Peptides against a protein of PDB entry 2L5G. Designs and how they scored, part 28

Target 1, 41 residues: chain A of PDB entry 2L5G
Amino acid sequence: LSKEELIQNMDRVDREITMVEQQISKLKKKQQQLEEEAAKP

## One batch from the design tools (peptide; made by RFdiffusion4, then SolubleMPNN)

Design b2_p16_6_s2 (from b2_p16_6, 15 letters changed)
Fold by OpenDDE base, seed 5:
Structure b2_p16_6_s2 (fold): chain B 41 residues (1-41), chain A 16 residues (1-16)
Amino acid sequence: as target 1 above (41 residues)
Amino acid sequence: LIERLKEVLEEKEKLL
């Protein structure tokens, strides 16, 4: 791997981390919504 | 839901 290929791979990993963090946020929000609905009488 | 959250956390840990 050249230095340029390593930087490109790093930038790819950073994008993949961001996508995974967005999925976590979406799932946490869905969990909260289900917990709020389950707490209604 | 919980199992899918675990999968997404595991995917994050694998990238770090």
Scores: peptide ipSAE 0.028, ipTM 0.501, DockQ to the pose 0.145
Fold by OpenDDE base, seed 1:
Structure b2_p16_6_s2 (fold): chain B 41 residues (1-41), chain A 16 residues (1-16)
Amino acid sequence: as target 1 above (41 residues)
Amino acid sequence: LIERLKEVLEEKEKLL
């Protein structure tokens, strides 16, 4: 791997981490909504 | 839902 290929791979991993964190946040929000709906009489 | 959250966490751990 060249230095340029390593930088490109890091920039890809950083984008993939950000996308995964956004998915986690969306799933946690959906879980909270379902828990709040289940707690309503 | 919980199983999909576990999959997404496991995907994150593989990237770190």
Scores: peptide ipSAE 0.028, ipTM 0.497, DockQ to the pose 0.145
Fold by OpenDDE base, seed 4:
Structure b2_p16_6_s2 (fold): chain B 41 residues (1-41), chain A 16 residues (1-16)
Amino acid sequence: as target 1 above (41 residues)
Amino acid sequence: LIERLKEVLEEKEKLL
């Protein structure tokens, strides 16, 4: 791997991390909505 | 959810 290939792989991993974090945030919001709805009498 | 299930049960009990 050249230095440029390593940087490109890091930039790819950082984008993949950001996408997974956005998915986790959406799932946590859906979980909170389901917990709030389940807490209604 | 639970209140809506209670409403459906009460509606069913009125029909019997």
Scores: peptide ipSAE 0.021, ipTM 0.202, DockQ to the pose 0.015
Fold by OpenDDE base, seed 2:
Structure b2_p16_6_s2 (fold): chain B 41 residues (1-41), chain A 16 residues (1-16)
Amino acid sequence: as target 1 above (41 residues)
Amino acid sequence: LIERLKEVLEEKEKLL
């Protein structure tokens, strides 16, 4: 792997991490909404 | 919901 191929692979992984972090944020918000709904009488 | 959160965390751990 050239230095350029390693940088391209790092940039890909950083994008994939960002996408997964957005999914985590969405799921945490949905969890909080369900917990708030379950706490209502 | 909790299982899907676990899947997403596991996906993150595989990338790191």
Scores: peptide ipSAE 0.028, ipTM 0.499, DockQ to the pose 0.144

Design b2_p16_6_s3 (from b2_p16_6, 15 letters changed)
Fold by OpenDDE base, seed 2:
Structure b2_p16_6_s3 (fold): chain B 41 residues (1-41), chain A 16 residues (1-16)
Amino acid sequence: as target 1 above (41 residues)
Amino acid sequence: LLERLKKVEQELKELL
């Protein structure tokens, strides 16, 4: 593993973190919508 | 990087 390969792997992990954060945000919004729909009489 | 990873791990724990 070169220093350049380590930096490239860090940049990849940073992008993957951003994608996971966006997925969590979408899932939380969908959960809230389903909870609001289930709370309607 | 490490702080962002720890934040995502916390957000995942709050979703479970």
Scores: peptide ipSAE 0.037, ipTM 0.528, DockQ to the pose 0.550
Fold by OpenDDE base, seed 1:
Structure b2_p16_6_s3 (fold): chain B 41 residues (1-41), chain A 16 residues (1-16)
Amino acid sequence: as target 1 above (41 residues)
Amino acid sequence: LLERLKKVEQELKELL
């Protein structure tokens, strides 16, 4: 791997981390909404 | 998984 390929791989990993964190946040919010709706009579 | 990706990112930053 060249230095340029390592930089490109790092930038890709940063984007993938950000996307996964956003997905986790959305799923947690959706889980909470479903738990709140299931707790209503 | 996320914690392992952050470790790989840090190791890459130390090599550059």
Scores: peptide ipSAE 0.044, ipTM 0.582, DockQ to the pose 0.075
Fold by OpenDDE base, seed 5:
Structure b2_p16_6_s3 (fold): chain B 41 residues (1-41), chain A 16 residues (1-16)
Amino acid sequence: as target 1 above (41 residues)
Amino acid sequence: LLERLKKVEQELKELL
């Protein structure tokens, strides 16, 4: 692996982390909405 | 990078 390939792989992993963090945030919001709806009589 | 990965791993553990 060249230094350039290592930087490119790091940038790819950083983008994938950003996408996962955004998915986690969306799932937490959906979970909260489902919990709030399930708590209504 | 490594500290950000550790945060995502922790957030995933809190959801499971």
Scores: peptide ipSAE 0.036, ipTM 0.525, DockQ to the pose 0.510
Fold by OpenDDE base, seed 4:
Structure b2_p16_6_s3 (fold): chain B 41 residues (1-41), chain A 16 residues (1-16)
Amino acid sequence: as target 1 above (41 residues)
Amino acid sequence: LLERLKKVEQELKELL
């Protein structure tokens, strides 16, 4: 891997992290909604 | 980079 390919791979991984963080946020919000609905009498 | 990877790993462990 050249220095340029290493930087490109780091930028790709940084984008993939951002996408996973957004997915985690959506899943946490859905979990909270399901817990709130399950706690209703 | 490594700190963000560790954060995502922790956030995933909290969902399982």
Scores: peptide ipSAE 0.035, ipTM 0.518, DockQ to the pose 0.563

Design b2_p16_6_s4 (from b2_p16_6, 13 letters changed)
Fold by OpenDDE base, seed 1:
Structure b2_p16_6_s4 (fold): chain B 41 residues (1-41), chain A 16 residues (1-16)
Amino acid sequence: as target 1 above (41 residues)
Amino acid sequence: ALERLKKAEQELQELL
């Protein structure tokens, strides 16, 4: 693995992390909304 | 970075 390949792999992982973190945030918000709606009579 | 990705993927799987 060259230094350039390691940097490219790091940049890829950083993008993947960002995408997963955005999905987590959306799912946590949806979970909270479902819990709030389920708590209403 | 790889450890952080694995933790985020694990947290995502717990929410699905």
Scores: peptide ipSAE 0.114, ipTM 0.689, DockQ to the pose 0.804
Fold by OpenDDE base, seed 3:
Structure b2_p16_6_s4 (fold): chain B 41 residues (1-41), chain A 16 residues (1-16)
Amino acid sequence: as target 1 above (41 residues)
Amino acid sequence: ALERLKKAEQELQELL
């Protein structure tokens, strides 16, 4: 692997992390909404 | 980066 290929692979992994973090945030918000709805009489 | 990815994937699996 060239230095350029290593940097490109790192940038790809950083994008994949960002996508997973966005999914985590969406699921945490959905969990909170379900907990708030279940707490309503 | 790879350790951060692995941690985020583990947290995602705990929420599914």
Scores: peptide ipSAE 0.114, ipTM 0.689, DockQ to the pose 0.890
Fold by OpenDDE base, seed 2:
Structure b2_p16_6_s4 (fold): chain B 41 residues (1-41), chain A 16 residues (1-16)
Amino acid sequence: as target 1 above (41 residues)
Amino acid sequence: ALERLKKAEQELQELL
């Protein structure tokens, strides 16, 4: 693996992490909605 | 990248 291939692989992983963080944010929002709904009498 | 991955894995594990 060249230095350039390592940088390209890091940039790919950073994009994949950004997509996972967007999914985590959606799941946290859905969790909060379910907790708020369960807390209603 | 590896530090960000580790944080995302921790946050995902807290949601499951």
Scores: peptide ipSAE 0.110, ipTM 0.674, DockQ to the pose 0.711
Fold by OpenDDE base, seed 4:
Structure b2_p16_6_s4 (fold): chain B 41 residues (1-41), chain A 16 residues (1-16)
Amino acid sequence: as target 1 above (41 residues)
Amino acid sequence: ALERLKKAEQELQELL
């Protein structure tokens, strides 16, 4: 791998992490909603 | 990149 290929791979991983972080945020919001619904009598 | 990956893995592990 060239230095340029390593930088391109890092930029790719950063984009993939951003997509996963957005999914984690959606799942955390859904978890919170389910916990709030389960806490209702 | 590797530090962000490690943080995302930790957050995923806390969610599961």
Scores: peptide ipSAE 0.110, ipTM 0.673, DockQ to the pose 0.698

Design b2_p16_7_s1 (from b2_p16_7, 5 letters changed)
Fold by OpenDDE base, seed 3:
Structure b2_p16_7_s1 (fold): chain B 41 residues (1-41), chain A 16 residues (1-16)
Amino acid sequence: as target 1 above (41 residues)
Amino acid sequence: EIEELQKKIQELKKKK
């Protein structure tokens, strides 16, 4: 692997991490909304 | 779901 190929692979992994972290944030927010809705009389 | 995604982040961080 060239230096350029290593940088491109790191940038790809960083994008994949960001996408998974955004999905976790969305699911945590949805879980909290369901818990708040279930706590209403 | 969230636990699997957390495992995926740890896998990706080990690959970097």
Scores: peptide ipSAE 0.252, ipTM 0.798, DockQ to the pose 0.925
Fold by OpenDDE base, seed 2:
Structure b2_p16_7_s1 (fold): chain B 41 residues (1-41), chain A 16 residues (1-16)
Amino acid sequence: as target 1 above (41 residues)
Amino acid sequence: EIEELQKKIQELKKKK
């Protein structure tokens, strides 16, 4: 692997991490909304 | 779902 291919692979992994972290944040917000709705009498 | 995504982040961080 060239230095350029290593940088490109690192940038790809960073994009994939960011996408998964955004998905987790959206799912946690939905879970919290469902828990708050279920906790209402 | 969330647990699998957390495992996926740990796998991606180990590739760096």
Scores: peptide ipSAE 0.254, ipTM 0.798, DockQ to the pose 0.843
Fold by OpenDDE base, seed 4:
Formats: sequence, C-alpha cells, structure tokens
Structure b2_p16_7_s1 (fold): chain B 41 residues (1-41), chain A 16 residues (1-16)
Amino acid sequence: as target 1 above (41 residues)
Amino acid sequence: EIEELQKKIQELKKKK
C-alpha cells in the first residue's frame, strides 16, 4: 500500500463512520419521538 | 438496528 492508498483508505473509513453516526442519531431521534408519542394519553 | 450500526462503528474504528 502506498502512502496515498493508506490516506485514501483512512478518509473512506472516516466517511463511513460519519454516515453510520448520522444514521444512529436519526434512529435515536425517531425512537425518542415514538416513546414520547406512546407516553401521551 | 441501532446495535448493529454501533457494531459497524466499532469494526470501522478497528481498521484505523
């Protein structure tokens, strides 16, 4: 692996982490909304 | 679903 290929692989992994963290944030917000709606009489 | 995504983050962090 060249230094360039290592940097490109790290940048790809960092983008994948960011996308998954954004998905978790959206799902946690939806879960909280459903819990709040289920707690309303 | 969230647990699987958390496992995926841990897998990705181990590649760095």
Scores: peptide ipSAE 0.254, ipTM 0.798, DockQ to the pose 0.843
Fold by OpenDDE base, seed 5:
Structure b2_p16_7_s1 (fold): chain B 41 residues (1-41), chain A 16 residues (1-16)
Amino acid sequence: as target 1 above (41 residues)
Amino acid sequence: EIEELQKKIQELKKKK
């Protein structure tokens, strides 16, 4: 692996992390909405 | 689901 291939692999992993973090944020927001809706009379 | 995604982030961070 060249230095460039290692950097490209790190950038790919960083994109994958960002996508998973965005998915977690979306699911946490949905969970909060369901909890707020369940707390309404 | 969220716990599995958090585990996946930890695996990805260990790969760097």
Scores: peptide ipSAE 0.254, ipTM 0.798, DockQ to the pose 0.870

Design b2_p16_7_s2 (from b2_p16_7, 6 letters changed)
Fold by OpenDDE base, seed 2:
Structure b2_p16_7_s2 (fold): chain B 41 residues (1-41), chain A 16 residues (1-16)
Amino acid sequence: as target 1 above (41 residues)
Amino acid sequence: EIKELQEKLQELKKKK
């Protein structure tokens, strides 16, 4: 792998990390909303 | 789903 291919692979992994973290954050917020709605009398 | 995404996130962080 050239230095350029290593940088491109790192940038791809960083984009994938950001996408997965955003998906987890959205799902946690939806889960919390459902738990708060279920906890209302 | 969240658990699988957390496992995928850990795998991606190990590739870096």
Scores: peptide ipSAE 0.466, ipTM 0.864, DockQ to the pose 0.867
Fold by OpenDDE base, seed 3:
Structure b2_p16_7_s2 (fold): chain B 41 residues (1-41), chain A 16 residues (1-16)
Amino acid sequence: as target 1 above (41 residues)
Amino acid sequence: EIKELQEKLQELKKKK
């Protein structure tokens, strides 16, 4: 692997991390909304 | 689903 290929692989992994973290955040917010709706009389 | 995404996140962080 060239230095350029290593940097490109790191940038790809950083994008994939960001996408997964955003998906987890969206699902946690949706779970909290369902719990708050279930707690209303 | 969240558990699988957390496992995937840990796998990605180990590759960096």
Scores: peptide ipSAE 0.464, ipTM 0.863, DockQ to the pose 0.882
Fold by OpenDDE base, seed 4:
Structure b2_p16_7_s2 (fold): chain B 41 residues (1-41), chain A 16 residues (1-16)
Amino acid sequence: as target 1 above (41 residues)
Amino acid sequence: EIKELQEKLQELKKKK
């Protein structure tokens, strides 16, 4: 692997991490909203 | 879904 290929692979992994963390955050917020709505009489 | 994404996140963090 060239130095450029290693940097490109790191940048790709960092983008994938950010995307997955955003998806988890969005789903946790939706879960909390559903739990709050289910707790309302 | 959240569990699978958490597992994927741990896999990605291990690649760094």
Scores: peptide ipSAE 0.466, ipTM 0.864, DockQ to the pose 0.846
Fold by OpenDDE base, seed 1:
Structure b2_p16_7_s2 (fold): chain B 41 residues (1-41), chain A 16 residues (1-16)
Amino acid sequence: as target 1 above (41 residues)
Amino acid sequence: EIKELQEKLQELKKKK
């Protein structure tokens, strides 16, 4: 792998990390909303 | 799903 290919692979991994962290945050917020709605009579 | 995403996140962080 060239230095350029290594940088491109790192940038891809950084984008994938950001996407997964955003998905986890969204799902945790949705879970909390469902738990709060289920606690309402 | 959240657990699988957490495992994927740890795998991605190990590639750096």
Scores: peptide ipSAE 0.466, ipTM 0.864, DockQ to the pose 0.838

Design b2_p16_7_s3 (from b2_p16_7 with E6Q E7K E10Q E13K)
Fold by OpenDDE base, seed 2:
Structure b2_p16_7_s3 (fold): chain B 41 residues (1-41), chain A 16 residues (1-16)
Amino acid sequence: as target 1 above (41 residues)
Amino acid sequence: EIEELQKKIQELKEKK
């Protein structure tokens, strides 16, 4: 792998991490909403 | 679902 290919692979992994972290944040927010609705009498 | 996404983040961080 060239230095350029290594940088491109690192940038790809950073984008993939960011996308998965955004998915987790959205799912945690939905889970919290469902827990708050289920806790209402 | 969230647990599998957390494992995926860990795998991606170890690849760097």
Scores: peptide ipSAE 0.239, ipTM 0.790, DockQ to the pose 0.843
Fold by OpenDDE base, seed 3:
Structure b2_p16_7_s3 (fold): chain B 41 residues (1-41), chain A 16 residues (1-16)
Amino acid sequence: as target 1 above (41 residues)
Amino acid sequence: EIEELQKKIQELKEKK
């Protein structure tokens, strides 16, 4: 792998991490909304 | 779901 190919692979991994972190944030927010709705009388 | 995604982040961080 050239230096350029290594940088491109790191940038790809950083994008994949960001996408998974956004999905976790969305699911945590949805879980909190369901817990708040279940706590209403 | 969240646990599997947390595992996937760990695998991606170890690859970098």
Scores: peptide ipSAE 0.241, ipTM 0.791, DockQ to the pose 0.924
Fold by OpenDDE base, seed 1:
Structure b2_p16_7_s3 (fold): chain B 41 residues (1-41), chain A 16 residues (1-16)
Amino acid sequence: as target 1 above (41 residues)
Amino acid sequence: EIEELQKKIQELKEKK
């Protein structure tokens, strides 16, 4: 792999990390909403 | 689900 291909692969991994972190944040928020809704009589 | 996504982040960080 050239230095350019390594940088491109690193940038791809950084985008994939960001997407997964956003999914975790969305799921944690949804879980909290479901717990709050389940606590309502 | 969240646990699998956390594992996926760890695997992606180890790839760098």
Scores: peptide ipSAE 0.242, ipTM 0.791, DockQ to the pose 0.826
Fold by OpenDDE base, seed 4:
Structure b2_p16_7_s3 (fold): chain B 41 residues (1-41), chain A 16 residues (1-16)
Amino acid sequence: as target 1 above (41 residues)
Amino acid sequence: EIEELQKKIQELKEKK
């Protein structure tokens, strides 16, 4: 692997992490909304 | 679903 290929692989992994963290944040927010709605009489 | 995504983040961090 060239230095450029290593940097490109790291940048790809960082983008994939960011995308998954955004998905987790959206799902946690939806879960909290469903829990709040289920707690309403 | 969230647990699987958390596992995926851990796998991605171990590649760095």
Scores: peptide ipSAE 0.242, ipTM 0.791, DockQ to the pose 0.841

Design b2_p16_7_s4 (from b2_p16_7 with E6K E7K E13R E14K)
Fold by OpenDDE base, seed 2:
Structure b2_p16_7_s4 (fold): chain B 41 residues (1-41), chain A 16 residues (1-16)
Amino acid sequence: as target 1 above (41 residues)
Amino acid sequence: EIEELKKKIEELRKKK
């Protein structure tokens, strides 16, 4: 792997982590909405 | 986590 290929792979992993963090945030918001709806009498 | 990776990438770019 060249230095350029290493930087490109790190840039890819950074984008993939950002996408996963956004998915986790969306899932946590959906979980909170479902928990709030289930807690209504 | 992301911020540390961005710092490492930028350090590697500056060593070119």
Scores: peptide ipSAE 0.045, ipTM 0.589, DockQ to the pose 0.056
Fold by OpenDDE base, seed 1:
Structure b2_p16_7_s4 (fold): chain B 41 residues (1-41), chain A 16 residues (1-16)
Amino acid sequence: as target 1 above (41 residues)
Amino acid sequence: EIEELKKKIEELRKKK
């Protein structure tokens, strides 16, 4: 891998991490909503 | 994690 290919791969991984963190946040929020709905009589 | 990766990308860009 050239230095340029390494930078491009790191820029890709940075985007993938950001997407996964956003998915985790959405899933945690959905879990909390389902727990709050299940706790209602 | 993201911020450390951004710093490392910037260090690589400077070392041309």
Scores: peptide ipSAE 0.045, ipTM 0.601, DockQ to the pose 0.054
Fold by OpenDDE base, seed 4:
Structure b2_p16_7_s4 (fold): chain B 41 residues (1-41), chain A 16 residues (1-16)
Amino acid sequence: as target 1 above (41 residues)
Amino acid sequence: EIEELKKKIEELRKKK
């Protein structure tokens, strides 16, 4: 791997992590909404 | 994790 290929692979992994974190955030928001709806009398 | 990866990418970019 060249230094440039290493940077490109790291930049790809950073994007993949960001996408997974956005998915986790969406799932946490859905969980919170379900918990709030279940807590309504 | 992301912040360390970003710092490491930036360190590598500065050595280019």
Scores: peptide ipSAE 0.047, ipTM 0.608, DockQ to the pose 0.060
Fold by OpenDDE base, seed 5:
Structure b2_p16_7_s4 (fold): chain B 41 residues (1-41), chain A 16 residues (1-16)
Amino acid sequence: as target 1 above (41 residues)
Amino acid sequence: EIEELKKKIEELRKKK
């Protein structure tokens, strides 16, 4: 693996991590909404 | 976490 290939792989992993963190944030917001709805009689 | 990875990528890009 060249240095350029390592940088490209790191840039890919950084994008994948960003996408996963956005998904986790979206899921946490949905969880909170469901918990707030379930707490209403 | 992401910002440190971005910084490491930028440092590697500068070190050609």
Scores: peptide ipSAE 0.039, ipTM 0.547, DockQ to the pose 0.057

Design b2_p16_8_s1 (from b2_p16_8, 8 letters changed)
Fold by OpenDDE base, seed 1:
Structure b2_p16_8_s1 (fold): chain B 41 residues (1-41), chain A 16 residues (1-16)
Amino acid sequence: as target 1 above (41 residues)
Amino acid sequence: DEEIKRLQKKLQELKE
């Protein structure tokens, strides 16, 4: 791997991390909504 | 978050 290929791979990983963090945030928010709905009589 | 921020900083330093 050249220096340029390593930089490109790091840019890809950074984008993938951001996408996974956004998915985790959405799933946590959905979990909280379901827990709040299940706690209503 | 701090580890990701550290990796992003190192990535920027490699692009210079």
Scores: peptide ipSAE 0.050, ipTM 0.609, DockQ to the pose 0.053
Fold by OpenDDE base, seed 3:
Formats: sequence, C-alpha cells, structure tokens
Structure b2_p16_8_s1 (fold): chain B 41 residues (1-41), chain A 16 residues (1-16)
Amino acid sequence: as target 1 above (41 residues)
Amino acid sequence: DEEIKRLQKKLQELKE
C-alpha cells in the first residue's frame, strides 16, 4: 500500500463509521420514543 | 436492541 492508498482507505473507513453511527443514533432515538410511549398511561 | 448491537459491533470492527 502506498501512502496515498492508506489515506484513501482511512477516508473510506471514516465515511463508513459516520454512516453506522448515524444508523445507531436513529435506532436509539426510535427505541427511546417507544420506551416513552410505553411509559405513558 | 439486537440491530443496534449488530451496528455497534460493525462500527468497532471498522475502528480496529
């Protein structure tokens, strides 16, 4: 791997991390909404 | 829960 290929692979991994973190955040918000709805009388 | 755990595992595997 050249230095340029390593940088390109890091940029790809950082984008994939960001996408997974956004999916986790969306699912955590949905879970919290369902828990708050279930806690209402 | 299980879907969040799968995504968290995938995130960890990308950081290693």
Scores: peptide ipSAE 0.040, ipTM 0.552, DockQ to the pose 0.928
Fold by OpenDDE base, seed 5:
Structure b2_p16_8_s1 (fold): chain B 41 residues (1-41), chain A 16 residues (1-16)
Amino acid sequence: as target 1 above (41 residues)
Amino acid sequence: DEEIKRLQKKLQELKE
């Protein structure tokens, strides 16, 4: 792997991390909504 | 995440 290929792979991993963080945020928000709905009488 | 921010910073420094 060249230095450029390593940088490209790191850039890809950074994007994948960002996508996973967005998924985690969405799931946490959905969890909170389900907890709030379950707390309603 | 502070570790992710650190990795992103290092990635930027390598692109320069």
Scores: peptide ipSAE 0.049, ipTM 0.606, DockQ to the pose 0.060
Fold by OpenDDE base, seed 2:
Structure b2_p16_8_s1 (fold): chain B 41 residues (1-41), chain A 16 residues (1-16)
Amino acid sequence: as target 1 above (41 residues)
Amino acid sequence: DEEIKRLQKKLQELKE
């Protein structure tokens, strides 16, 4: 792997991390909504 | 996440 290939792989991983964090945030928000709805009498 | 911020900073320094 060249230095340029390593930088490109790090850029890809950084984008993938950002996408996964956004997915986790959306799933946590959905979980909280379902827990709040299930806690209503 | 502070680890992600550190990695992003290190990535920027390698592109310079």
Scores: peptide ipSAE 0.048, ipTM 0.606, DockQ to the pose 0.055

Design b2_p16_8_s2 (from b2_p16_8, 8 letters changed)
Fold by OpenDDE base, seed 4:
Structure b2_p16_8_s2 (fold): chain B 41 residues (1-41), chain A 16 residues (1-16)
Amino acid sequence: as target 1 above (41 residues)
Amino acid sequence: MEEIKKLQEKLQKLKE
């Protein structure tokens, strides 16, 4: 791995982390909505 | 070296 390939791999991992965090945030919001709907009498 | 440090700092902020 060249220094440039290492930098490119780190930038790719940073983008993948950001995408996964956005997915987790969307899933947490959906979970909260389902919990609030299930808690309605 | 400076570019790698900037990427490391960005990755660290995503873990907080």
Scores: peptide ipSAE 0.044, ipTM 0.611, DockQ to the pose 0.039
Fold by OpenDDE base, seed 2:
Structure b2_p16_8_s2 (fold): chain B 41 residues (1-41), chain A 16 residues (1-16)
Amino acid sequence: as target 1 above (41 residues)
Amino acid sequence: MEEIKKLQEKLQKLKE
């Protein structure tokens, strides 16, 4: 692994984490909407 | 060097 390959791998991981966090946020919002709809009589 | 440091600081903040 060159130093440049290490930087590129770290930047890839930073982007992948950001993408997963955005997916988790979207799923949590969908879960909340489903829970609110299921709680209506 | 500075680019590695910035990425390390971002990754550290995500572990807190």
Scores: peptide ipSAE 0.043, ipTM 0.608, DockQ to the pose 0.039
Fold by OpenDDE base, seed 5:
Structure b2_p16_8_s2 (fold): chain B 41 residues (1-41), chain A 16 residues (1-16)
Amino acid sequence: as target 1 above (41 residues)
Amino acid sequence: MEEIKKLQEKLQKLKE
Protein backbone atom coordinates (compact mmCIF):
# COMPACT_ATOMS: atom_id res chain seq x y z
CA LEU B 1 0.00 0.00 0.00
CA SER B 2 1.34 3.45 -0.94
CA LYS B 3 1.01 6.39 1.50
CA GLU B 4 -1.86 7.66 -0.71
CA GLU B 5 -3.67 4.27 -0.60
CA LEU B 6 -3.28 4.24 3.21
CA ILE B 7 -4.77 7.78 3.44
CA GLN B 8 -7.66 6.75 1.14
CA ASN B 9 -8.35 3.67 3.31
CA MET B 10 -8.30 5.87 6.47
CA ASP B 11 -10.78 8.30 4.80
CA ARG B 12 -13.04 5.33 3.99
CA VAL B 13 -12.85 3.95 7.55
CA ASP B 14 -13.58 7.44 9.00
CA ARG B 15 -16.73 7.70 6.82
CA GLU B 16 -17.80 4.15 7.80
CA ILE B 17 -17.31 5.00 11.52
CA THR B 18 -19.39 8.21 11.08
CA MET B 19 -22.21 6.21 9.40
CA VAL B 20 -22.17 3.59 12.20
CA GLU B 21 -22.24 6.33 14.89
CA GLN B 22 -25.26 7.94 13.16
CA GLN B 23 -26.98 4.51 13.06
CA ILE B 24 -26.25 3.95 16.79
CA SER B 25 -27.65 7.43 17.59
CA LYS B 26 -30.82 6.70 15.56
CA LEU B 27 -31.25 3.28 17.23
CA LYS B 28 -30.76 4.78 20.73
CA LYS B 29 -33.39 7.44 19.96
CA LYS B 30 -35.78 4.74 18.68
CA GLN B 31 -35.12 2.61 21.79
CA GLN B 32 -35.92 5.60 24.05
CA GLN B 33 -39.16 6.29 22.11
CA LEU B 34 -40.24 2.63 22.44
CA GLU B 35 -39.41 2.65 26.19
CA GLU B 36 -41.44 5.88 26.65
CA GLU B 37 -44.37 4.40 24.66
CA ALA B 38 -44.24 1.12 26.65
CA ALA B 39 -44.26 3.12 29.93
CA LYS B 40 -47.62 4.76 29.01
CA PRO B 41 -50.64 2.95 30.63
CA MET A 1 -16.83 11.73 18.62
CA GLU A 2 -13.77 13.45 20.19
CA GLU A 3 -11.44 10.55 19.27
CA ILE A 4 -12.78 10.54 15.66
CA LYS A 5 -12.23 14.32 15.44
CA LYS A 6 -8.59 13.78 16.49
CA LEU A 7 -8.22 11.06 13.82
CA GLN A 8 -9.72 13.41 11.16
CA GLU A 9 -7.28 16.18 12.19
CA LYS A 10 -4.34 13.72 11.95
CA LEU A 11 -5.58 12.48 8.56
CA GLN A 12 -5.88 16.06 7.24
CA LYS A 13 -2.26 16.76 8.30
CA LEU A 14 -1.11 13.61 6.41
CA LYS A 15 -2.74 14.96 3.17
CA GLU A 16 -0.70 18.23 3.40
Scores: peptide ipSAE 0.044, ipTM 0.594, DockQ to the pose 0.054
Fold by OpenDDE base, seed 3:
Structure b2_p16_8_s2 (fold): chain B 41 residues (1-41), chain A 16 residues (1-16)
Amino acid sequence: as target 1 above (41 residues)
Amino acid sequence: MEEIKKLQEKLQKLKE
């Protein structure tokens, strides 16, 4: 593993973290929508 | 989020 291969692996992990954070944000928004819909009479 | 930003800043310095 060169320094460049380590940097490339860190860049991949950073992109994967960003994608997971976006998925968590979307799921939290969907959860809030479902809670607001379930609270309607 | 704050820890991830610190890791991103460290990563950027390693690319220089």
Scores: peptide ipSAE 0.042, ipTM 0.593, DockQ to the pose 0.055

